# Peptides against a protein of PDB entry 4CIC: the designs that were tried, part 123

Target 1, 148 residues: chain A of PDB entry 4CIC
Amino acid sequence: KVSTKGHYGVQAMFDLAQHFGEGPVSLKSIAERQGLSEPYLEQLIAVLRKAGLVKSVRGAQGGYILAREPRDIKVGDIIRVLEGPIAPVESVSQDDPEHSLKFDFSVTKSVWEKVKKSIEEVLDSITLADMLKDAEEAQMAQGYMYYI
Target 2, 147 residues: chain B of PDB entry 4CIC
Amino acid sequence: KVSTKGHYGVQAMFDLAQHFGEGPVSLKSIAERQGLSEPYLEQLIAVLRKAGLVKSVRGAQGGYILAREPRDIKVGDIIRVLEGPIAPVESVSQDDPEHSLKFDFSVTKSVWEKVKKSIEEVLDSITLADMLKDAEEAQMAQGYMYY

## One batch from the design tools (peptide; made by RFdiffusion4, then SolubleMPNN)

Design b2_p21_5_s2 (from b2_p21_5, 13 letters changed)
Fold by OpenDDE base, seed 1:
Structure b2_p21_5_s2 (fold): chain B 148 residues (1-148), chain C 147 residues (1-147), chain A 21 residues (1-21)
Amino acid sequence: as target 1 above (148 residues)
Amino acid sequence: as target 2 above (147 residues)
Amino acid sequence: SEAELQKEITLSKQLEPVEIE
């Protein structure tokens, strides 16, 4: 599962991709468009900036931009930055020895590794540019349905 | 992510698959072999039984058996029974309105739907019989390294 | 945790913005 953090991070990065080349976007405007709290978005953007996916611009028209072109940012890159390595199973809290996976059952582990690999392949196959194209195609399809 | 519940459910079902055709297995023996608490396993088995994946056998040699052959039980079937539909994103707790996904952004949703589909395809491609075969192959490979 | 997030925010605010010429 992708966490809420990963989900909102992808939304925020997609908003920045939609405005790529138009100059810096304020956190307030991203928060409003994406239905995010501004404080939560500040936290996400801080992590994304530290990872070099986003740049901060100072001034009266200051804000944030993508640090790379939308085609050079995979969804998998965003998720890895926000959540770390894609884990197919929730980490059993190490602190409950009764619920510690005592048996690293090799066969069960291999199932989860296959799931992990499949998720990674999907997320690494989708760029922000692909998402922009999908959004444009969806808008065109809606526009044609109103003219019939 | 598969929850701990899903993970342990697959382990318990795999243990039952290893003993398929040998008769009923006690929850205690499954718990011991899989490193699970017996009370937790009782809860898992109750759900799996209600879904028709496991049968209870009564008597002095009572316990549990698979309700179907290992080849007829997908990992995806076990996960759907224990966790419900495979969700690619953790459900934001509906109770925190500040963290509610207010915008069903269609494009972002489509990304998660692709992830969901990929997970479903993988989990539906693996049966308990496939897991049994993989275990046998792994044991054979270890046995040959010691000789 | 919310506290870890706040530390990362504070650290991130110390990084100088890149001026885009």
Scores: peptide ipSAE 0.028, ipTM 0.765, DockQ to the pose 0.015; fails the geometry check
Fold by OpenDDE base, seed 3:
Structure b2_p21_5_s2 (fold): chain B 148 residues (1-148), chain C 147 residues (1-147), chain A 21 residues (1-21)
Amino acid sequence: as target 1 above (148 residues)
Amino acid sequence: as target 2 above (147 residues)
Amino acid sequence: SEAELQKEITLSKQLEPVEIE
């Protein structure tokens, strides 16, 4: 599963992609558009900035921009930065060390590895540019539904 | 992500698949082999039984068996029974209704739907019989390393 | 609250990938 952090990180990065080339976007404006708390978004943006996916612009119209073109940022890159490697199974909290006999039964592990690989392939196949295109197509489809 | 419940459920079902045709397996023996607590396994088995994936056998050699052949049980079937529908994103606990503006941005939702579909396709492509075959191949490979 | 955010972040961290070594 993608965490809430990953989910909101993708939303925030997509918002920045929609404004790519328009200059810096304020965290407040992203928070308002994406339904995120500004403090939460500050934490997300700090991680994304440290990873080199986002740049901070200083000044009176300061804010954030994508550090790369939308076509050069995969959804998988965002998820890896925010969540680390993709895990298909929730880690059992190690709180019961006695029953945590990790019978890493090789076969069950292989099932989860297949799931991991499949998720990685999907997320690495989708760029922010692909998401922008999908949004434009969806808006066009809505526009056509208002004219019919 | 698959929960611990789903993970251990697949392990328990796989253990039952390994013993398919040998008769009923005790929960104790499954728990010992899979490193599960017996009480936890009882809860898992109760759900799996209610879903018709496992049968209880009564008697002196009572226990559990698969309700279907291993080839007729997909990993996806086990996960759906234990966890419900595959959700690619964790549901944010609805506890803050004000900030839980589900901006169901259609495009971000579509990304997660693609991930969901991919997970479903993988899990529905793997049966307990496939897992048994993979286990046999792994044991054979280990056996050949000892010669 | 900041505490709820930290709880969400902590919950999100508990969902870290199993390093497949």
Scores: peptide ipSAE 0.038, ipTM 0.784, DockQ to the pose 0.022; fails the geometry check
Fold by OpenDDE base, seed 2:
Order: C-alpha cells, then sequence, then structure tokens
Structure b2_p21_5_s2 (fold): chain B 148 residues (1-148), chain C 147 residues (1-147), chain A 21 residues (1-21)
C-alpha cells in the first residue's frame, strides 16, 4: 500500500507539474488546491526538496518548483523518496521478540517480491507528464459530456 | 501493501496446502511450523473457515483442511478474504474531519487504480498449487547446491 | 480478543513501509 504520505506527495508533485513553467508556487496555494494542511505539506516538500525533486525559490514571488521536467519524474521516484523502497507487505512489527523466528519462508517471500516488482513497474511507467496528459484528456471528456 | 494478517494468512494456507490430502492438520502444528502464535492463527483460521477456504474436521484426528484443492485457491482469494478489497492507498484516517476535502483528484485516483489492478492481476495469477511447485523447485535447487 | 485483533489490524494498517534490506 501507498501511505498517506506517498499519496499526498504525489498530489503535491502533480500540482507543481500543472504549474511547471509558470514560476514558483507557494505552499499555501498548493495546500488550498490539494486540500492539504500547510504544515503537512511543508514536511512533504522538505523531503522532496532534499531528494532533489523540488527546488525552493526565494524572493517576493518565492515558492517551489519542480527540479526537473514533469517527464523526468516518475511516480515511482516520488514514492521511493517519501516512503523508501516499495514494500508489498507491512513489516511484522519487530516488537514481539518471541515471533522473531524469521522463518525465511522463501515461497511466500517470492509472492511478495512478484507483487513488489509489479508495483514498481507500474509506478515507474507513469511520469508527471503522463498524469498531466491524463488530466487534460479527462477535462476534455468532461467538456464533451457537458455538450452531449 | 499486504497486512501482517494477509501475510500470515497466506503462510497458514500454504501450510495447509503442503499437507493437502494427508488429513486434518492441528492449529498447533501449523503455528509451530509457520512461527505463528496459536491464538493469532485461531483468529485467521476462523475468518478463512467462514469464507469457505478452510474446513474444520472434528474428532481425535481433528483439525483443519483446505476446503478446495490448492489449484482452486488463488493468493488473491486469501487476501480478499482477510483484508477485503485490495486497496493500493491506505485510507486517509477519517479522524481529521477538516481534511475531509475529498478532492476527488481523478488523475491520482487513476494512478492508484492502475496499481490496484496490477496487484490483483499478480495475486490472482498465483495459486497455492503454484506456490507448492515453487517450493519443490526451491528444495531441489537447494539439494543440488549441496551436491 | 477480537477487539485487540482489530486494533492490531488497524495499527498494522498504520505501520511504516518495511525497508526491504
Amino acid sequence: as target 1 above (148 residues)
Amino acid sequence: as target 2 above (147 residues)
Amino acid sequence: SEAELQKEITLSKQLEPVEIE
């Protein structure tokens, strides 16, 4: 599963992609458009900035921009930055030392590795540019549905 | 993500698949082999039984068996029974009513739907019989590494 | 208890991504 952090991170990055080339976007404006709290978005953007996906611009028209073109940012890149490696299974909370029998059940591990690989392939196949295109197509389709 | 419940549920079902045709298996024996607590396994098995994936056998040699052949049980079936519908994104905890702006961001939803579909396709492509075969192949490969 | 399992399931749903080492 993608965490809430990953989900909102993709939303925030997509908002920045929609404004790519228009100059810096304020965190406040992203928060308002995406229905995110500004403090939460600050934390997300800090991580994304440190990873080099986002740049901060200083000044009166300061804010954030994508550090790369939307076509050069995969959804998988965003998720890996925010969540680390894509894990198909939640870690068994190590808190029960008695269940520390790491039964390295190789076969079940293989199932989860297949799931992982599949998720990675999907997320690495989708760029922010693809998402922009899908949004445009959806807007056009809605426009056509209003004319029918 | 698959929960711990889903993970251990697949392990328990796989253990039952390994013993398929040998008669009923006790929860204790499954718990011991799979490194699970017996109480936790009881809860998993209760859900799996209610869903018709497992049958309980009563008597001195009582226990549990698969309700269907290993080839007729997909990993996806086990996960759906234990976790419900495969959700690629954790539900934003509804506890913050202020963040309840369901910005139905159709495009991000589409990304997660693609992920969901991909997970479903993988999990529905793997049966307990496939897992048994993979286990046999792995044991053979280990056997060949020792020679 | 069934409630503890639901709590553990709910908590498990809150648990961080496993670093696959």
Scores: peptide ipSAE 0.022, ipTM 0.783, DockQ to the pose 0.027
Fold by OpenDDE base, seed 5:
Structure b2_p21_5_s2 (fold): chain B 148 residues (1-148), chain C 147 residues (1-147), chain A 21 residues (1-21)
Amino acid sequence: as target 1 above (148 residues)
Amino acid sequence: as target 2 above (147 residues)
Amino acid sequence: SEAELQKEITLSKQLEPVEIE
């Protein structure tokens, strides 16, 4: 599963993509549009900035911008930055030493590796530019339904 | 993510597949082989039994068997029974009413739906019989490396 | 422990897919 962190990270990055070329966006404005808490968004943006996906702009019109064009940012890049490697199975906390996964059968592991690869392929096939295009197409489709 | 429940459920079902045709397997023996707690396995088996993937056999050699042949049980079937529908995103607990996902952008939802579909396709493409075959092939490959 | 199992059950319930109505 993509965590809440990954989900909201993609939403925040998509908001920045929608405003790409318009200049710096305030965290407050992103938080308001995306229904995120500003403190939570600050934490997300700090990670994304450190990874070089987002840039901070200083000044009276300060805020954040995408560090790359929307076409150069995959959803998979965002998820990897926020969550690390895509894990298809929840990591059983190593806290039960008696439940050492002794029989991590190579076969069951291979199933999860196939799932992982499939998720990675999907998320790496979708850019923020693709998401922008899909949003535009959806808006056009809605506009046509109101005119019929 | 597949939960611990799904992961261990697949392991337990695979153990039953390895013993398919040998008769009933005790929960204790599955737990020992798979490194699972017996109480946890009892809960998993109860769900799997209710879903008709596993049968209980009564008697002195009582235990559990697969209800179907390994070829007729997909990994996806096991996961759906144990976890329900594959959710690509962790459900944000509704506990923050102010964080109403008001802007569940149809676009972000569509990304997760694509991920869901991809996971389902993979898990529905793998049967317990495929897993058995992969295990045999892996054992043969290990045997050849020692010669 | 039973308490860990209950925590895991509680955590698993928190991870229940929200029925997307």
Scores: peptide ipSAE 0.021, ipTM 0.779, DockQ to the pose 0.023

Design b2_p21_5_s3 (from b2_p21_5, 14 letters changed)
Fold by OpenDDE base, seed 5:
Structure b2_p21_5_s3 (fold): chain B 148 residues (1-148), chain C 147 residues (1-147), chain A 21 residues (1-21)
Amino acid sequence: as target 1 above (148 residues)
Amino acid sequence: as target 2 above (147 residues)
Amino acid sequence: SEAELQQKIYLSNQLEPVEIE
C-alpha cells in the first residue's frame, strides 16, 4: 500500500507537472487545488526538494517547479523519495531477536518480494508525462460526452 | 502493502499446506512453528474458517485442515479473505464532501488502480502448492550446498 | 502543530481501507 504521504506526494508532483513551463507555483495554490493542507504540503515539498525532484524559486513570483522534465520523473522515483524502498508487507517488527537465526528461507518472504518487484515495475513504468497524457485524454473524452 | 494480518494469514495457511493430508493440526502447533501468538492465530483461523479456506476437525486429535487442496488456494484468496479488496493506497479519508462532485478522473487514481491490478495478478498467480514446491526446491538447494 | 499533523497522518495511515462502495 502507498501511504498517504506517497499518495499526496504524487498528487503534488502531478500538479507541478501540469504547470511545468509556466513558472513557479506557490505552495498555497497547490494546496488549494489538491485539497491539501499547506503545512503538510510544505513538509512534502521539503523532502522532494532535498531529493532534487523539485526546485524552489525565490522572489515575488517565487514558488516551486519540477527540477526535471515530467518525462524524467517516474512515479516510482517519487514514492522512493517519500517512503523509501517499497515494502510489500508492513514492517512486522523485526525486533523479535529470537527468530533471527533461522535461515528463514521463508517461502512467504519470496511471495512478498514478488509483490514488491511487481509494484516497483508498475511505478517505474509511469512517468509524470504519462500522467499528463492520461489527463489530457480523459478531458477530451469528457468534452465529447457533453457535446453528444 | 500487505498488513500483518495478511502476512501471518498466509504463513498460517502455508503451515497447514505443509501438513495437508497428515490430518488436523492444532493451533498451538501452528503458533509455535510460525512464531505467532495463539490468540492471534485463533482470530485469523476463525476468519479463514468462515470463508471456507480452513476446516475445523473435532475430537481428541482435533484441529484445523485446509478445506481445499493447496493447488486450489491462491495467495490472493487468502489476502482477500483477511484484508478484503487490495487497496493500493491507504484510505485517504474521502470525507471531504466538497471535492466529491468533480469527476475526479484523478489520474492519480488510475496509477493506484494499475498498482492494485498488478498486485492482484501476482497474488492470484501463486498457490499454496506453488509455495510448497518452492520450499522443497529451497531445501534441496541447501542440502547440496553443505556437501 | 507539527505533532498534530503527524498524528493526523498517522491516524490516516491507520484507517482501514474504506470499502469503496
Scores: peptide ipSAE 0.034, ipTM 0.750, DockQ to the pose 0.018
Fold by OpenDDE base, seed 2:
Structure b2_p21_5_s3 (fold): chain B 148 residues (1-148), chain C 147 residues (1-147), chain A 21 residues (1-21)
Amino acid sequence: as target 1 above (148 residues)
Amino acid sequence: as target 2 above (147 residues)
Amino acid sequence: SEAELQQKIYLSNQLEPVEIE
């Protein structure tokens, strides 16, 4: 599962994508729009900045921008930065080395590896640009439903 | 992520699949083979039994068996029984209804729904019979590497 | 309830504390 950190990280990055090209966005404005606490968002942005997904801009109109174009940022990239490698199962502590468990462990591991790969493929197939497009399409669809 | 409960549930169900047709398996023997505590396994088996994936057999050779053939049990069925609906994201508590969050929430939701669907498709594509086959193939491959 | 315990276990397993290093 994607953690709350991953979820909110994607939301924050999406907010920055919506404002891409408009200049730096304040953390306060992102926090307000995304329903996040500003201190929590600061922690997320710090990680995203260190990973080179976000840039800080200094000055009177300072804030944050995407470090790359929305098309060059995959959802998978955001998740990997915030959560590390996508693990479909909690690492059961390897602590019991002795018993004949080796074979059964391999098959169940293969199931979870397939799940992992599938998640990675999905998240790597979605860019922030794709999300922007989906948002525009959803807005247009809602606009049309209010006129019918 | 699949919880520890889901993980061990699949292991326990796979152990029962390996012994399918051999009669009832004791919880103790499953626990020993799978490195699980017997009390924890009892809880898992109780849920799996209530869901009709496992049957209890009473008697001197009592224990548990799969309620269906390994080919008729998907990994997805096990996970849904143990964990409920596959949720790719924690349900962020809906508690703040008022703010303009509706639109952004829809797009991010769609991402997670795609992830959910992908996980479901994978888990629903794998049966306990497929896992048995993979185990046999792995054993044969290891056997060939030692010779 | 057993359902609440499952939901808590499910929630707790979802809430792997990201070790904030």
Scores: peptide ipSAE 0.092, ipTM 0.755, DockQ to the pose 0.024; fails the geometry check
Fold by OpenDDE base, seed 3:
Structure b2_p21_5_s3 (fold): chain B 148 residues (1-148), chain C 147 residues (1-147), chain A 21 residues (1-21)
Amino acid sequence: as target 1 above (148 residues)
Amino acid sequence: as target 2 above (147 residues)
Amino acid sequence: SEAELQQKIYLSNQLEPVEIE
């Protein structure tokens, strides 16, 4: 399962992709468009910036931009930065070493590794550019339905 | 992400599959073999029984059995029973309808639906019989390394 | 409250993925 952090992180990165080439975007404007709290978005953007997916621009027209072109950012890259390695099973907190999921069952481990691989393949197959294209196609399809 | 509940549920169902045809297995014996607490396993088995994946047998040799053959139980069936529908994103608790993930972003929703579909396809492609076969193959491979 | 939501998000994020060794 993708966390709320991963979900909103992809949403924020998609907003930055929609404005790619238009210059820096303020966190306030992203928060307003995406329905996010500005403080929460600030935390997400700080992580994404440290990972080199986003750049901060200083000045009167300051804000944030994508650090790379939308085609060079996979959804999987965003998720790995925000959540770490894609784990198929929620890690039980390490606090009880006796209830360490002795995934010693090689067979059950193999099931979850197959799930992990499948998730990674999907997320690594989708770029922010693909998402932009899908959004444009959806908007065109809606526009055609209003003219019929 | 599969929850701990889903993980241990698959493990318990796999134990019952390994003993399929041998008669009823006690919860105590499953808990001991799988490294689970008996009270936790009792809760899991109660859900699996209500869903018709497991049967309770009464008597001196009472316990639990799979309700269907291992080939007729998918990993996806177990997960859907224990966790509900496979959600690609953790559902933020329904308690605040205003913070309902307005998945109103059609594009981001489509990404998560693709992930969901991929997970479902994988979990629905694996039966308890497939897991039994994989276990046998792994045991044979280990046996050949010792000789 | 906003603070309780942040704390729940923080607690959910502090569930470090246990490295399946």
Scores: peptide ipSAE 0.029, ipTM 0.744, DockQ to the pose 0.020
Fold by OpenDDE base, seed 4:
Structure b2_p21_5_s3 (fold): chain B 148 residues (1-148), chain C 147 residues (1-147), chain A 21 residues (1-21)
Amino acid sequence: as target 1 above (148 residues)
Amino acid sequence: as target 2 above (147 residues)
Amino acid sequence: SEAELQQKIYLSNQLEPVEIE
């Protein structure tokens, strides 16, 4: 499961993508649009900034922008920054050397590695630009429903 | 991430698969082999039994067996029983009706639905029989490395 | 409250069995 942190992090990054090229966005405006608390968003943005996915702009119209174009940011990049490596299983204390020797452990590990790989492939296949496109398509579809 | 419950549940089910056809396996023996506490394993087995994946056998040589052949139990079936529906995102309170109306929410939801589908496809593609085969292949490979 | 939500998020991230990511 993507943690709440990952979920909200992707929402915040998507909000910044929607405003890409419009200049800096205030944390307050992101928080209001995404239904996030501003203090929580500050924590997310701090991590994303440190990882170089977001830039802070100073000044009276200061705020945050994407550090890269939406097409150059994968959902997988956001998740890795916020949550670390996608792990299919919680760190069961892998340090029990007695468990590492059990063949059973290796087989179960391989199942989780397959799950991990599948998640990574999906998340690395989706960019913020893809999300923007999906948003535009859904807006157009809604617009057509109002005209019918 | 598969919870510790899901992880150990799959281990316990795999242990039962390895002993399939040999008769009932005691919880103690599973716990010892899998490095689980017996009380924790009892809780897992109770859930798996209630879901009809495991059967209890009574008697002096009592214990547990798989309720189906290993080929008829998917890893996805085990996970759904132990953890419920595979959700890619923790239940953020989806019940905020104000969030449901936001277009942004729908797009992010679609990302997570794609992840969910991918996980389900993987877990539903792997049976306990596939795991047994992988185990046999790995044992053979280890045997060849010692020679 | 905002603090309760953050604490729930923090606790969720800490205590919720990392379900199948």
Scores: peptide ipSAE 0.053, ipTM 0.760, DockQ to the pose 0.093; fails the geometry check

Design b2_p21_5_s4 (from b2_p21_5, 14 letters changed)
Fold by OpenDDE base, seed 1:
Structure b2_p21_5_s4 (fold): chain B 148 residues (1-148), chain C 147 residues (1-147), chain A 21 residues (1-21)
Amino acid sequence: as target 1 above (148 residues)
Amino acid sequence: as target 2 above (147 residues)
Amino acid sequence: SEAELQQKIYLSQQLEPVEFE
């Protein structure tokens, strides 16, 4: 499962990709377009900036830009930055030491490792550029449906 | 992400698969072998039983058995029963109604649908019989390392 | 405690699959 943090992080990065080359985008404008709270978005952007996926531009027309071209940012890169390594199983919170008998049953672990690998392969196969292309194709398809 | 419920559910079902054909297994014995609390396991087994993946046997030697052969139970079937449809994104807890703006951005949705499909394909490709085979192979490999 | 078990179940339920309708 991708967390809410990962989901909204991908949305925010996609918004920045749509405006790539047009200059800095304000957090307010991203928040409005993506239906995110500005404080929540600020936290996401701070993490993404620290990881070098986003750059901050200062000034009256300041804001954020992608630090790399959309083709050079995978969805998997965004998720790894926001959530860390893709874990197929939620870590049982270590808070209950008695029930955290990680019966590391090797066989069940192997199932989850296969799931993990599959998720990683999918997320690493999709770039922000691929998402931009898909959005353009979807808009063209909708435009044709209104003319028919 | 597979929830803790899904994880332990698969472990419990795998334990039942290891004893398939040997008769009913007590919840206590499953709990001990899998490192689960008996009350938690009882809840899991109740759901699995209701879904027809497990049968209860009554009597002095009562317990639980798989309702189907291990080859006829996919890991995906267990997960769907315990967790419902495999969702690639954790549901934003509806508790913050202001932030649950499901901005259904079609493109981001498509990414998560691809992830979902991939997870489903993996989990539906693995049966309890496959897991049994993998366990046997692992035991044989360990046995050869001690010689 | 029964309360801790319920809280763990509740936390596990908050991981409800988002049905992408």
Scores: peptide ipSAE 0.049, ipTM 0.751, DockQ to the pose 0.025
Fold by OpenDDE base, seed 3:
Structure b2_p21_5_s4 (fold): chain B 148 residues (1-148), chain C 147 residues (1-147), chain A 21 residues (1-21)
Amino acid sequence: as target 1 above (148 residues)
Amino acid sequence: as target 2 above (147 residues)
Amino acid sequence: SEAELQQKIYLSQQLEPVEFE
């Protein structure tokens, strides 16, 4: 499962992709468009910036930009930065070492590894450029429905 | 992500599959073999029984059995029973309707739907019978290394 | 409230992926 953090992170990165080439975008404007709290977005952007997916621009027209072209950023890259390695099973809190779920059941582990691989393949197959294209196609399809 | 509940549920169902045809298995024996607390396993089994994946047998040799053959139970069936519909994104608690994350961003929703579909396809492609076969093959491969 | 937001963030952080050893 993708966390709320991963979900909102992808939304924020998609917003930056929509404005790619237009210059720096303010966090306030992203927060307003995406329905996010500005403080929450600041935390997400800080992580994304540290990972080199986003750049901060200083000045009167300062803000954030994608650090790479939308075609060079996979959804999987965003998720890995925000959530770490894609794990198919939610980790039970490590706190009880004795109840270390010895996921030693090799067969059950193999099931979850297959799920992991499938998720990774999907997320690594989708770029921000693909998302932009899909959005444009959806908008065109809606426009055609108004003319029929 | 599969929850701990889903993970342990699959382990418990796999244990019942390994004993399929041998008669009823006690919850105590399943809990011991799978490293689960008996009270936790009781909760899992209650849900699985209500969904018709497990049957309770009464008597001196009472316990639980699979309600269907291992080949007729998909991993996806177990997960859907225990966790509900496979959601790629953790639903933020429905309690604040105003902060309903309008996942209305149609494009982002489509990404998560693709992930969901992929997970469902994988989990629906694996039966308890497939897991039994994989376990047997792994055990045979280990046996050949000792010789 | 700010406290509820922190609690949601904290709860989201406790969903640390268990490293399958």
Scores: peptide ipSAE 0.032, ipTM 0.748, DockQ to the pose 0.020; fails the geometry check
Fold by OpenDDE base, seed 5:
Structure b2_p21_5_s4 (fold): chain B 148 residues (1-148), chain C 147 residues (1-147), chain A 21 residues (1-21)
Amino acid sequence: as target 1 above (148 residues)
Amino acid sequence: as target 2 above (147 residues)
Amino acid sequence: SEAELQQKIYLSQQLEPVEFE
């Protein structure tokens, strides 16, 4: 499962992708469009900036921009920055190593590793550019339904 | 992400698969082998039994068995029973529908649906029989490294 | 610690059944 942090992080990055090339976007405007609290967004943006996915622009029209083109940012990159490595299972505290039959642990672990790999492959296959394209296609489809 | 409930549920079901055909297994023995608390395992087994994945056997050698053959139980079946539908994202409270650009929400949702589908495909591709086979192969590989 | 609290909140949120309304 993607955390709320990952979910809103992808939304905020997608908002910045939609405005890519238009100049800096204020945190306030992103927060308003994405239904996020501004303080929460500030925390997300700080992490994304530190990871080099977002840049801050100073000045009267200051704000944030994507640090790379939308095609060069995978959803997986955003998730890894915000959540760390994709863990398919919450960390079962390995604290009691003594009684788990080592063998059963290895097989169940392999199932979760397969799930992890599958999630990583999906998230690494989707860029912000792919999301922009999907958005454009969906808007065109809605526009056609209003004209019929 | 699979919850602790899903994780331990798969472990408990795999333990029952390893003993399939040997008769009923006590909850105590499963709990000891899998490093689970017996009360926690009782809750898991109750859900799994209600879903028809496990059967209780009564008597002096009473306990639990798989209700189906290991080949007929997918990991995905266990997870769906214990956790419900695989949700790739925690429920973002859709509570403020007014200001979210409807469009951005749809695209981000599609990403999560793709993740969900991929998880379901993986978990539905793995049976308890596949896990048993993988365990046997791993044991054989360890045995060969010691000679 | 704040990190432990966030981890507990994260763990609690991951365990809640997402009621798809």
Scores: peptide ipSAE 0.067, ipTM 0.754, DockQ to the pose 0.025
Fold by OpenDDE base, seed 4:
Structure b2_p21_5_s4 (fold): chain B 148 residues (1-148), chain C 147 residues (1-147), chain A 21 residues (1-21)
Amino acid sequence: as target 1 above (148 residues)
Amino acid sequence: as target 2 above (147 residues)
Amino acid sequence: SEAELQQKIYLSQQLEPVEFE
């Protein structure tokens, strides 16, 4: 499962993608648009900035921008930064060395590895640019429904 | 993420699959083999039994068996029983109706729906019989590496 | 409420990816 942190992180990054090229966006404005608390968003942005996905711009109109173009940021990149490696299973305490030797654990592990790989493939196949495109398409579809 | 509950549930079901056709298996024996606490396993088995994936056998050699053949039990079936519907994201409170109206939420939701579908497809593609086969293959491979 | 949000944040933090060592 992607945590709430991952979910909101993707939302915040998507907001920055929507404003890419328009200059720095304030955390307050992102928080308002995305329905996030500003303090929570500050924590997310701090992590994303440290990972080099976001840049801070200083000045009177200071704020944040994407550090890369939306096409160069995968959803998988965001999730890895916020959540670390995509683990399909919450770490069962591997600390019991006796469990490591059991064949059954190996087979079960392989199931979870397949799930992991599948999740990674999906998340790495989606960029912020893809999300922007999907948003534009959905807006156009809604616009057409109001004119009929 | 599959919870620890889902993980151990799959392990317990796999143990029952390994003993399928041999008669009822005691919870104690499963717990010992899988490194689970017996009380925890009892809770898992109770859920799995209620869902019709496991049967209880009464008697002096009482215990549990798979309710269906290993080929007829998908990993996805086990996970759905233990965890409910596979949610790619923990339920962010959908309860804020104002969030439902934002276009951004729709796009983000679609990402998670794609992840969900992918997970479901993987888990529904793996049966306990597939796991048994993989186990046999791995045992053979280990046996050959020691020679 | 702000309290509910904090509780959700807290709950989300408890679901930390347990490091597979």
Scores: peptide ipSAE 0.053, ipTM 0.756, DockQ to the pose 0.018

